# Designs tried in a protein design run: peptides against a protein of PDB entry 3QIS. Part 25

Target 1, 334 residues: chain A of PDB entry 3QIS
Amino acid sequence: PSLELSRREFVFENVKFRQLQKEKFQISNNGQVPCHFSFIPKLNDSQYCKPWLRAEPFEGYLEPNETVDISLDVYVSKDSVTILNSGEDKIEDILVLHLDRGKDYFLTISGNYLPSCFGTSLEALCRMKRPIREVPVTKLIDLEEDSFLEKEKSLLQMVPLDEGASERPLQVPKEIWLLVDHLFKYACHQEDLFQTPGMQEELQQIIDCLDTSIPETIPGSNHSVAEALLIFLEALPEPVICYELYQRCLDSAYDPRICRQVISQLPRCHRNVFRYLMAFLRELLKFSEYNSVNANMIATLFTSLLLRPPPNLMARQTPSDRQRAIQFLLGFLL

## One batch from the design tools (peptide; aimed at target 1 E283)

Design b2_p14_3 (made by RFdiffusion4)
Pose (drawn by RFdiffusion4):
Structure b2_p14_3 (pose): chain A 293 residues (1-134, 168-310, 319-334), chain P 14 residues (1-14)
Amino acid sequence: PSLELSRREFVFENVKFRQLQKEKFQISNNGQVPCHFSFIPKLNDSQYCKPWLRAEPFEGYLEPNETVDISLDVYVSKDSVTILNSGEDKIEDILVLHLDRGKDYFLTISGNYLPSCFGTSLEALCRMKRPIRERPLQVPKEIWLLVDHLFKYACHQEDLFQTPGMQEELQQIIDCLDTSIPETIPGSNHSVAEALLIFLEALPEPVICYELYQRCLDSAYDPRICRQVISQLPRCHRNVFRYLMAFLRELLKFSEYNSVNANMIATLFTSLLLRPPPSDRQRAIQFLLGFLL
Amino acid sequence: SEFEELHNEIGEEI
């Protein structure tokens, strides 16, 4: 049971939020007998690697002496973007490739991460006047820029918030917001609209803070009480919530053109603005509908 | 509109 590896060290340079990278290498069974390989957790872990990293394939069978290409894939999603933004985690790791009844092969993962305004808290973004990778703001300039673009160009956009944008443009928008305060956000209206949804979803703390979440559901049927729960939010969260509710009410005025109705808004934005740490889903859409109407 | 006034007010900070 022996393996030959084309390489054991891999570098993921300039890793960005939601941008896929692949580092590929070849495994060859140079032994005399067939072997089984698999990636294993390091002593006392649950997984063989961190969430932003994946092996494809992560296990297999090799006769003597067939070869197999292994793809080491890095993808920073909403699960890891905040800890990598913060530096609580780095683009580094060790993969232990394990031969069943044999040697262990140690693969070193290194590289660097570029922080994004996406996955960054509303509070910190309101405190930063300049782009992240170039008195606090009422709302983060990044969310204002996305909403400003949609307000200017997308009020009459057919199926706004119902058609997915382009992956390439989403990344261009994110990099644009990370590095500039542009005159125009690049990409189609559908891409800008989706980038807004991704922005809200990637927030480490939702627009409606986690501890106020349950109170919102309980209060869902009393508009006076719902507004008061909103008053308990920190200034930046309260402002973002009010700003978005105003923006969505503005879009509802053009529903005959943009097909944006209360039904779609409620089911789309409720889960983004109001996230927990069933029928609560109903009190939640009721909570949000109370503001839209 | 009420939203446009709010939006412009917020935009003055940027």

Design b2_p14_3_s1 (made by RFdiffusion4, then SolubleMPNN; from b2_p14_3, 4 letters changed)
Fold by OpenDDE base, seed 4:
Structure b2_p14_3_s1 (fold): chain B 334 residues (1-334), chain A 14 residues (1-14)
Amino acid sequence: as target 1 above (334 residues)
Amino acid sequence: SEFEELLKEIGKEY
């Protein structure tokens, strides 16, 4: 069997978080026998492509002289955003298109990724006074390394961040401040807030706005701004409540005093963000007559974002663990 | 409100 490929080199320019890009090519069976094609893993890989890439279809059957269109889809989700922001991974891959009893065809994927505040740590964002797109990539790497070290120091030493010669970190990320300030100003009376989905186009504009500071004001509906906050919290590499405290939050869920003690042990930026969000959500609950928001809905929604199980425990989360997690958060909303 | 006070405190940095 043999194939003809219309293209073998693909360039994905300016790849952004949650922005789907597609490149298409054709494969044609120029042989005299039917062929089965599939994208196959390289010798040391578990998958035929990186997590941000997919082929559609990734396998199929071609009769002689048949042609099929294959879409290469690049989509950076929460699962790939952090490693792309850090430059640990890049928009580069090699796909192996295999023919049964035939040859391998190599496809080259290349491009560039544009860093996002989405998927960046709270620690790094608190040190970042400028929009992420204005920060040189080399400085982003340094900020992430420094942020990891400062997180560990803050957890171990309970030492106030030395007010030394380094620019004092922001109390909360500017991106969270912008989202919450906007929602507080414009969305407290919004009917069905956090219950109505945002528009995908508006979400992209909001993400771009937070990454670039353009436009100066957050665009889109209150629903899109509210969903952008949820996406931001979901995309955090470390949730607002650090994974290290997850079990302690569950164990304390019915003791409000212990719950507050657990929160006090969060890194400063995480603790500030948690308190800021809880204060905001309590404020929204005062407008429940207008916005239809209640404590149980908010606790259920935000618990999955703020109090995530560690990756190793995610598959083991029981309904009891979920209820404890919700109860933990309810103790800060009521 | 507690939130308005917190916003006012945090907002001094922005």
Scores: peptide ipSAE 0.328, ipTM 0.913, DockQ to the pose 0.782
OpenDDE base, seeds 1, 2, 3, 5: peptide ipSAE 0.328, 0.322, 0.325, 0.324; ipTM 0.907, 0.906, 0.907, 0.908

Design b2_p14_3_s2 (made by RFdiffusion4, then SolubleMPNN; from b2_p14_3, 6 letters changed)
Fold by OpenDDE base, seed 1:
Order: sequence, then C-alpha cells, then structure tokens
Structure b2_p14_3_s2 (fold): chain B 334 residues (1-334), chain A 14 residues (1-14)
Amino acid sequence: as target 1 above (334 residues)
Amino acid sequence: SEFEKLLKEIGKQY
C-alpha cells in the first residue's frame, strides 16, 4: 500500500489562546489495495500529537484511488496555555501518519505562539505593569522563575517583602482589576450575569485586548466580560487558592475563623485576588433583584475556579469534598 | 462600600 500526500509541512502563525486554526491536506490511495491509515505516537510519546494539536480524521480506510481530506486543528486550551506562555512548549510537532503494512509519512508542524495573560501565574502578572505582548519572551521566562521563587519564599514566610524595592508588584493583576472594575461599573444590574454565556468573538476580543493593551473600557457585552473573568480564573496555572491549602480549606469549611486563617496564609497576590473577588461578589449579591445572582449559584460557580483540587486528587474528588468547598466559599459571600 | 474602597486602593496602582 502507498499514499500520496498533498502537503507535509504546516505553519501555524500567530497562534493565540482559544483561537482555533485549521490547515487541511489530502491523502490519496495511489495503490491497488484498500489501506488503513492512522496517526501514531512517536517512540517516546503517549499521544500521536501535542495537546494543542488534533488531526481529523486521525484514522480511516481508503479504497484504491480514494482521497480523504484531513484537518489539522491547532487549539490552545487552558491545558496547554501555561506551558506555551512560558516557552516550555512551542508550536512545533512531528506527526507520524502510519499506513498499515506500509510506510510512515512524516508531517512537520511549526509556527509561533503569542503569549497570553490567560494561563499566566498571578505572581508573574503582578510583576507585569505592561500588557504581556509588550514583554519580551526572555523577560517573561525570568518573571515566571522569579515569581515562582517569590511564591515559595512567601509560603515559607522566610522573607518579609522588602517594602523598599522600587519595583513593587501590583496588589492584583491589572487584567483582574480591569475585568472586575468593568463588571462593577456596568454589569451589577445585568440580568442573568454569570448565567448567560458570552459571545465567542467578543471573548476573543477581550482576551486580545487584555493581552495587548490597558484599555479604558473592555469591549463586548457584560456577559462576555463576565465569562472572560471565569475563563481567566479557570486558566490560572495555580488557582487563586493555592493547591497547598486545598485540603485545609475543606477541613475548615464550617469554621469561619479557621477559613480566614487559611486565606491569610496565601501568597500576597493570591490573597489579594481572593479578597478582591470576594468583595466584588458580595457587592454583586446586593443587586440580586436585577442580576438574578444568588450566593449558592456564585459559590457553586466560583468554587470550581478558585478552589480546585490538586491534579493528583482530581480523580478522587467526592461529592462531600465539593460540598465542603462550596461551604468554604459561602463563608466569604454571606 | 468596602468594595469601592478596595477598588479605589487597587485602582491607584493603574
């Protein structure tokens, strides 16, 4: 069996968070026998491609002289955004198209990724006074490494933040401030806030706006701005409540004093973001007659974003753990 | 509100 491929090299320019790109190619059975094709993992890989790449179809049968279109889809989700922002991963891959009882065909994937404030750590963002797209990639790496070290120092209570440093970190990321300030100004009376989805085009505009500028106003509907806040919180490499405190939050869920003590142990940026969000959400709840927002809805929605189980515990999350997590957050909303 | 104070305090940084 043999295949003819219309193209073997693919370039995905300016790949962005949550923006789907597609490239297509054709494969043709130029043999005299039916053939089965599949994308197969390389020797050291568990998957046939990186998490941000997909082939559709990834397998199939071709009759003699049959041709099929294959779509290569590049999509950076929350699962890939952090490693692409740091430059740990890149828009580069090699796909192996295997032909049963035939040969392998190699496809080269290349391109460039444009960093996003989505999927960047709270620590790094607190050190970024400018939009992430204005920050040189080399400086982003340094900021992430330094932010990790500062987080670890803060958790260990080793170093009082030297109040004298000329470059004080922001109290909260500018992106969080922009989103929350917009919602507070314009969305407190928005019916079904956080219950109605945003528009995908508006979400992309909001993301691009936050990545490239410090706008006076965020573009899009209140629903899109609200969903952008949820997406931002979901995409954080570490949730607003650090993984190290997850179990203590669950254990303290019915003791408001212990809950506050646990939050006080968060890194400064995480603690500030948590307090800022809780203050906003409590303010939003005052407008429940207009926005249809209630404490149980908000607690249920934001708990999954703010208080995520550590990756090693995700598969073991019980309904009881979820209820405790919700109860923990309710103690800050009421 | 407490929130407006916090917004103003944070907003001074931007």
Scores: peptide ipSAE 0.291, ipTM 0.897, DockQ to the pose 0.862
OpenDDE base, seeds 2, 3, 4, 5: peptide ipSAE 0.269, 0.281, 0.266, 0.280; ipTM 0.894, 0.894, 0.892, 0.896

Design b2_p14_3_s3 (made by RFdiffusion4, then SolubleMPNN; from b2_p14_3, 7 letters changed)
Fold by OpenDDE base, seed 4:
Structure b2_p14_3_s3 (fold): chain B 334 residues (1-334), chain A 14 residues (1-14)
Amino acid sequence: as target 1 above (334 residues)
Amino acid sequence: SEFAKLLEEIGKQY
């Protein structure tokens, strides 16, 4: 069997978080026999492509003189955003298109990624006074390395790190402040807040706005701004409640005093964000007559975002664990 | 509200 490929080199310019890009090419069976094609892993890889890439279709049959369109889809989800922000991974891959009993065809994927405040750690964002797109990539790497070291120091030292002559970290990321400020000013009376989905186009505009500017007003509907806050919290590499405290939160869920003690053990930025969000959500609940928001709905929604199980425990989360996690947050909303 | 004051206080950092 043999194939002709219309293209073998693909460039994805300015790849952004949650923005789908597509490149298409054709494969044609120029042989005299039917062929089966598939994208196959390289020798040391478990998958035929990186997590931010997919081929559609990734396998199929071609009759003689048949042609199939293949879409190469680049989509940076929460699962890939952090490693792309850090530059640990890049928009580069090689796909192997295999023919059964035939040849391998290599496709080159290249491009560039534009960093996002989404998927960046709270520690790093607390050090960013400017939009992330204004920060040199070299400095982003340094900020992430420093953020890891400071998280470890903050976990080990209950003593406030002596605020040496380095620029004091922000109390909360500017991105969270901007989202919450907007929601507080404009969305407290919004019917079905956090219940109505945002518009995908508006979400992209909000993300781009937060990545590139410090706006006076966030673009889009209140629903899109609310969903952007949820996406931001979901995309955090380390959730607002650090993974190390997850089990302690569950164990303390019915003891409000212990719950507050657990939160006090969070790194400063995480603790500040948690308290800030809880204060905002308690304020939002005062407008329940207008916004249809109640404590149980909010606790259920935000629990999955703020109090995530560690990756090794995700598959093992019981309904009891979920209920304890919800109860933990309810103790801060009531 | 107390939250409005907190928001304003934090906002002075930006």
Scores: peptide ipSAE 0.498, ipTM 0.954, DockQ to the pose 0.861
OpenDDE base, seeds 1, 2, 3, 5: peptide ipSAE 0.364, 0.460, 0.456, 0.389; ipTM 0.928, 0.946, 0.946, 0.933

Design b2_p14_3_s4 (made by RFdiffusion4, then SolubleMPNN; from b2_p14_3, 7 letters changed)
Fold by OpenDDE base, seed 5:
Structure b2_p14_3_s4 (fold): chain B 334 residues (1-334), chain A 14 residues (1-14)
Amino acid sequence: as target 1 above (334 residues)
Amino acid sequence: SEFAELLEQIGKQY
């Protein structure tokens, strides 16, 4: 068996969070026998590609002189955004196209990623006074390392920060402030807020706006701005309620006093963001006659974003655990 | 409102 490939080198320029890019190539059976092809893992890999890449089709059968189009799709989801923002991973891969009883054909994938405030830690964003696209990649690495060390110090209740050498961190990320301030000013009376989806084109404009500027006004509909806030919270590498406090939140769910004590133990930036969001959501609930927002809907929606189970427990979440998590959040909305 | 005051306090930083 033998294949001819129309292209073997692919470059994906300016890859962004949630922006799909596609490159296509053709494979042709230039042999005299039918052949089966598949993309296969390299020797040390569990998957045939990195999580931000997909081939379609990834396997198939070709008769003699048959040709098939293969799409290479690059898409950075919440699962890949954090490792690409830090530079731990890059837009580089090698695909192995295997031919049964034949040769391996190698495809080279390359490109560049543009960092996003989506998928960046709350700690790093609190230290970032400028849009992320204005920050050198080397400085982003330093900000993540510094943020990790500050989180650990905050948890250990250790020595007063020597306030003298580093610029004071923001109380909340500017991106969260911009989203919430916009929603408070313009969306309190918006019918079906957080229930109607935004437009995908407007969501991309909002993400690009927050990554590149500090706007006076966020572009798009109130529904798109509201969904952008949900996407931001979902993409956080560490949820607003840190994984280490997850079980304590469930255990305290029916005692409002203990719930407030658990929240007081969050790192400063996480605690500030939590209190800011709860104050905003309580304000929206005052306009329930106009916006159709109620406490049960909001608690159900935001619980999955703010109070996520640790990755090792995700597959074990019971309906009882989910109800306790909702009850925990309800104690801050009512 | 409590929230408007909180927004103003936070907004003075940006």
Scores: peptide ipSAE 0.244, ipTM 0.892, DockQ to the pose 0.896
OpenDDE base, seeds 1, 2, 3, 4: peptide ipSAE 0.091, 0.226, 0.222, 0.240; ipTM 0.824, 0.888, 0.884, 0.891

Design b2_p14_4 (made by RFdiffusion4)
Pose (drawn by RFdiffusion4):
Structure b2_p14_4 (pose): chain A 293 residues (1-134, 168-310, 319-334), chain P 14 residues (1-14)
Amino acid sequence: PSLELSRREFVFENVKFRQLQKEKFQISNNGQVPCHFSFIPKLNDSQYCKPWLRAEPFEGYLEPNETVDISLDVYVSKDSVTILNSGEDKIEDILVLHLDRGKDYFLTISGNYLPSCFGTSLEALCRMKRPIRERPLQVPKEIWLLVDHLFKYACHQEDLFQTPGMQEELQQIIDCLDTSIPETIPGSNHSVAEALLIFLEALPEPVICYELYQRCLDSAYDPRICRQVISQLPRCHRNVFRYLMAFLRELLKFSEYNSVNANMIATLFTSLLLRPPPSDRQRAIQFLLGFLL
Amino acid sequence: MTNEELLQEAVEEE
């Protein structure tokens, strides 16, 4: 049971939020007998690698002496973007490729991460006047820029918030917001609209903070009480919530053109603005509908 | 209306 590896060191340079990278290598069974390989967790872990990293395939069977290409894939999603933004984690790791009843092969993962305004908290973004990778703001300039674009160009946009944008444009929008305060956000209205949804979803702390979440559901049927729960939010969260509710009410005025109705808004934005750490789903849409109408 | 005007109206709400 022996393996030959084309390489053991891999570099993921300039890793960005939601931008896929692949580093490929070939495994060849140079032994005399067939072997089983698999990636294993390092002593006392649950997984063989960190969440932003994946092996494809991660296990297999090789006769002597067939070869197989292994793809080491890096993808920073909403699960890892905040810890990599913060530096609490780095683009580094060790993969242990394990021959069943044999040697271990150690693969070193290195590289660097580029922080994004996406996955960054509302509070920190309101305290940063300049782009992240170039008195506090009432709202983060990035969310203002996305909403400003949609307000200007997308009020009459057919199927707004119902048609997915282009992956390439989403990345261009994110990089644009990370590095600039542009005159115009690049990409179609559907891309800008989806980037807004992704922005809200990627927030480390939702627009409605986690501890106020349960109070919102309980209070869902009393508009006076719902507004008061909103008053308990920090200034930047309260402002973003009010700003978005105002923006969505503005879009509802053009529903005959943009097909944006209360039903779609409630089911789309409730889970983004009001996340927990069922029929609570119903009190939640009721909570949000109370502001829209 | 402008987006900025909308923002100022929204943040002044009670």

Design b2_p14_4_s1 (made by RFdiffusion4, then SolubleMPNN; from b2_p14_4, 5 letters changed)
Fold by OpenDDE base, seed 4:
Structure b2_p14_4_s1 (fold): chain B 334 residues (1-334), chain A 14 residues (1-14)
Amino acid sequence: as target 1 above (334 residues)
Amino acid sequence: MTSEELLEQAIAEE
């Protein structure tokens, strides 16, 4: 069996978080026999492609002289955004299109990724006084490395960050401040806030706005701004409540005093973000007659974002653990 | 209350 491919080199320019890009090519069976094609893993890989890439279809049959269109879809989700922001991964891959009893065909994927404040650590963002797209990539790497080291230091040493010659970190990321400030100003009376989905185009505009500017006002509907906050919290490489404290939050869920003590042990930026979000959500709940928002709904929604199970426990989360996690958050909303 | 006042209070209360 043999195939003709209309294209073998694909370039995905300016790949962004949550922005789907598609490139299409054709494969044609120029042989005299039916053939089965599939994308196969390389010898050391578990998957035929990187997590941000997909082929559709990834397998199929072609009769003699049949042609099929294959879509190569590039989509940076929350699962790939952090490693792309740090430059640990890149928009670079090689796909192996295998023919049963035939040859392998290599497809080259290349491109560039544009860093996002989504999927960047709270620690790094607290050091970024400018939009992430204004920060040199070299400095992003340094900020993530320094953020890891300072997080470790802050967990080990309840020492106030020496007010020394280093630029004083922000109390909270400017991106969180902008999102919460907008919602606090304009969305407290918004009916069905956090229940109505945002518009995908508006979400992309909000992400691009936060990545490239410090706006006076966030573009889009209150629903899109609210969903952008949820997406931001979901995309964090480490949740607002650090993974190390997850079990302690569950264990303390019915003792509000212990819950506060657990939160006090968070790194400064995480603690400030948590307290600020809880303060905002308590203010939002005062307008429940207008916005249809209640404490149980908010606790259920935000618990999955703020108090995520560690990756090793994610598959083992019990209904009891989820209820404890919700109860933990309710103690800050009531 | 401004969002700034809300942030300041949230940081100061604990």
Scores: peptide ipSAE 0.562, ipTM 0.952, DockQ to the pose 0.866
OpenDDE base, seeds 1, 2, 3, 5: peptide ipSAE 0.549, 0.539, 0.543, 0.549; ipTM 0.951, 0.949, 0.950, 0.951

Design b2_p14_4_s2 (made by RFdiffusion4, then SolubleMPNN; from b2_p14_4, 4 letters changed)
Fold by OpenDDE base, seed 4:
Structure b2_p14_4_s2 (fold): chain B 334 residues (1-334), chain A 14 residues (1-14)
Amino acid sequence: as target 1 above (334 residues)
Amino acid sequence: MTSEELLEEAIAEE
């Protein structure tokens, strides 16, 4: 069996978080026999492609002289955004299109990724006084490395960050400030806030706005701004409540005093973000007659974002653990 | 209350 491929080199320019890009090519069976094609893993890989890439179809049959269109879809989700922001991964891959009893065909994927404040650590964002797209990539790497080291230091040493010659970190990321400030100003009376989905185009505009500017006002509907906050919290490499404290939050869920003590042990930026979000959500709940928002709904929604199980426990989360996690958050909303 | 006041209060509650 043999195939002709219309294209073998694909370039995905300016790949962004949550922005789907598609490139299409054709494969044609120029042989005299039916053939089965599939994308196969390389010898050391578990998957035929990187997590941000997909082929559709990834397998199929072609009769003699049959042609099929294959879509190569590039989509940076929350699962790939952090490693792309840090430059640990890149928009670079090689796909192996295998023919049963035939040859392998290599496809080259290349491109560039544009860093996002989505999927960047709270620690790094607290050091970024400018939009992430204004920050040199070299400095992003340094900020993530320094953020890891300072997080470890802040967990080990309840020492106030020496007010020394380093630029004083922001109390909270400017991106969280902008999102919460907008919602606090304009969305407290918004009916079905956090229940109505945002528009995908508006979400992309909000992400691009936060990545490239410090706006006076966030573009889009209150629903899109609210969903952008949820996406931001979901995309954090480490949740607002650090993974190390997850079990302690569950264990303390019915003791409000212990819950507050657990939160006090968060790194400063995480603690500030948590307290600020809880303060905002308590204010939002005062307008429940207008916005149809209640404490149980908010606790259920935000618990999955703020108090995520560690990756090693994610598959083992019980209904009891989820209820404890919700109860933990309710103690800050009531 | 401004968002600034809300942030300041939230941080000051040690």
Scores: peptide ipSAE 0.558, ipTM 0.950, DockQ to the pose 0.902
OpenDDE base, seeds 1, 2, 3, 5: peptide ipSAE 0.545, 0.536, 0.540, 0.546; ipTM 0.948, 0.947, 0.947, 0.948

Design b2_p14_4_s3 (made by RFdiffusion4, then SolubleMPNN; from b2_p14_4, 5 letters changed)
Fold by OpenDDE base, seed 4:
Structure b2_p14_4_s3 (fold): chain B 334 residues (1-334), chain A 14 residues (1-14)
Amino acid sequence: as target 1 above (334 residues)
Amino acid sequence: MTSEELLEEAIASE
């Protein structure tokens, strides 16, 4: 069996978080026998492609002289955004199109990723006074490495923040400030806030706006701005409540005094973001007659974002653990 | 209350 491929090299320029790109090519059975094709893993890989790439279809049958269109879809989700922001991964891959009893055909995937404030650590963002797209990639890497080291130092309470020579970090990321400030100003009376989904086009505009500028006003509906805040919190590599405190939050869920003590152990930026979000959400609850927002809905929604189980426990979260996590957050909303 | 006041209160509320 043999295949003819219309293209073997694919370039995905300016790949962005949550922006789907598609490249198509044709495969044709130029042989005289039916053939089965599939994308196969390389010898050391578990998957035929990187997490941000998909082929559709990834397998199929071709009769003699049959042609099939294959879509190569590039989509950076929350699962790939952090490793692409850091430059640990890149928009580069090699796909192996295997023909049963035939040859392997190699496809080259290349391109560039544009960094996002989505999927960047709170520590790094607190050091970024400018939009992430204005930050040189070299400085972005240094800020992420330094942010990890300072998180560790802050958790150890060992080094007073040397107030002197380095630019003081922001109290909260400017992106969180901009989102919450907008919602606080314009969305407190918004009916069905955090219940109505945003528009995908508006979400992309908001992401691009936060990545490239410091706007006076965030574009889009209040629903899109609210969903952008949820997406931001979901995409954080380390949740607002750090993974190391997850179990302590569950264990303290019914003791408001211990809950506050657990939050006080967060790194400064995480603690500030948590307290600011809780203050904002308490303000929204004052307008419940207008916005239809209630404490149980908000606690249920934000718990999955703010108090995520560590990756090793994610598959083991019980309904009891989820209820404890919700109860933990309720103690800050009421 | 401004968003700034809200942030300041949230940070100060140790």
Scores: peptide ipSAE 0.532, ipTM 0.951, DockQ to the pose 0.897
OpenDDE base, seeds 1, 2, 3, 5: peptide ipSAE 0.517, 0.509, 0.511, 0.520; ipTM 0.949, 0.948, 0.948, 0.949

Design b2_p14_4_s4 (made by RFdiffusion4, then SolubleMPNN; from b2_p14_4, 5 letters changed)
Fold by OpenDDE base, seed 4:
Structure b2_p14_4_s4 (fold): chain B 334 residues (1-334), chain A 14 residues (1-14)
Amino acid sequence: as target 1 above (334 residues)
Amino acid sequence: MTSEELLEKAIAEE
């Protein structure tokens, strides 16, 4: 069996978080026999492609002289955004299109990724006074490395960050401040806030706005801004409540005094973000007659974002653990 | 209350 491929080189320029890009090519059976094609893993890989890439179809049959269109879809989810922001991974891959009893065909995937504040650590964002797209990639790497080291220091040493010669970190990421400021100003009376989904186009504009500071004001509906906050919290490499404190939050869920003590042990930026979000959500709940928002709904929604199980426990989360996690957050909303 | 006042209060109260 043999195939003709219309294209073998694919370039995905300016790949962004949550922005789908598609490139299509054709494969044609120029042989005299039916053939089965599949994308196969390389010798050391478990998957035929990187997590941000997909082929559709990834397998199929072609009769003699049959042609099929294959879509190569590039989509950076929350699962790939952090490693792309750090430059640990890149928009670069090689796909192996295998023919049963035939040859392998290599497809080259290349491109560039545009860094996002989504999937960047709270620690790094608190050090970024400029939009992430204005920050040199080299400095992003340094900020993530420094952020990891300072997080470890802040967990080990309840020492106030020496107010020394280093640029004083922001109290909260400017991106969170912008989202919460907008919602606090304009969305407190918004019916079905956090219940109505945003528009995908508006979400992309909001992400681009936070990444670039263009436009000067957050675009889109209150629903899109609210969903952008949820996406931001979901995309954090480490949740607002650090993984190290997850079990302690569950264990303390019915003692509000212990809950506050657990939160006080968060790194400064995480603690400030948590307290700021809780303060905002308590203000939002005062308008429940207008916005249809209640404490149980908010606690249920935000618990999955703020108090995520560590990756090693994610598959083991019990209904009891989820209820404890919700109860933990309710103690800050009531 | 401004968002700034909300932030300041949230940081100061605990």
Scores: peptide ipSAE 0.543, ipTM 0.951, DockQ to the pose 0.852
OpenDDE base, seeds 1, 2, 3, 5: peptide ipSAE 0.523, 0.509, 0.517, 0.524; ipTM 0.948, 0.946, 0.947, 0.948

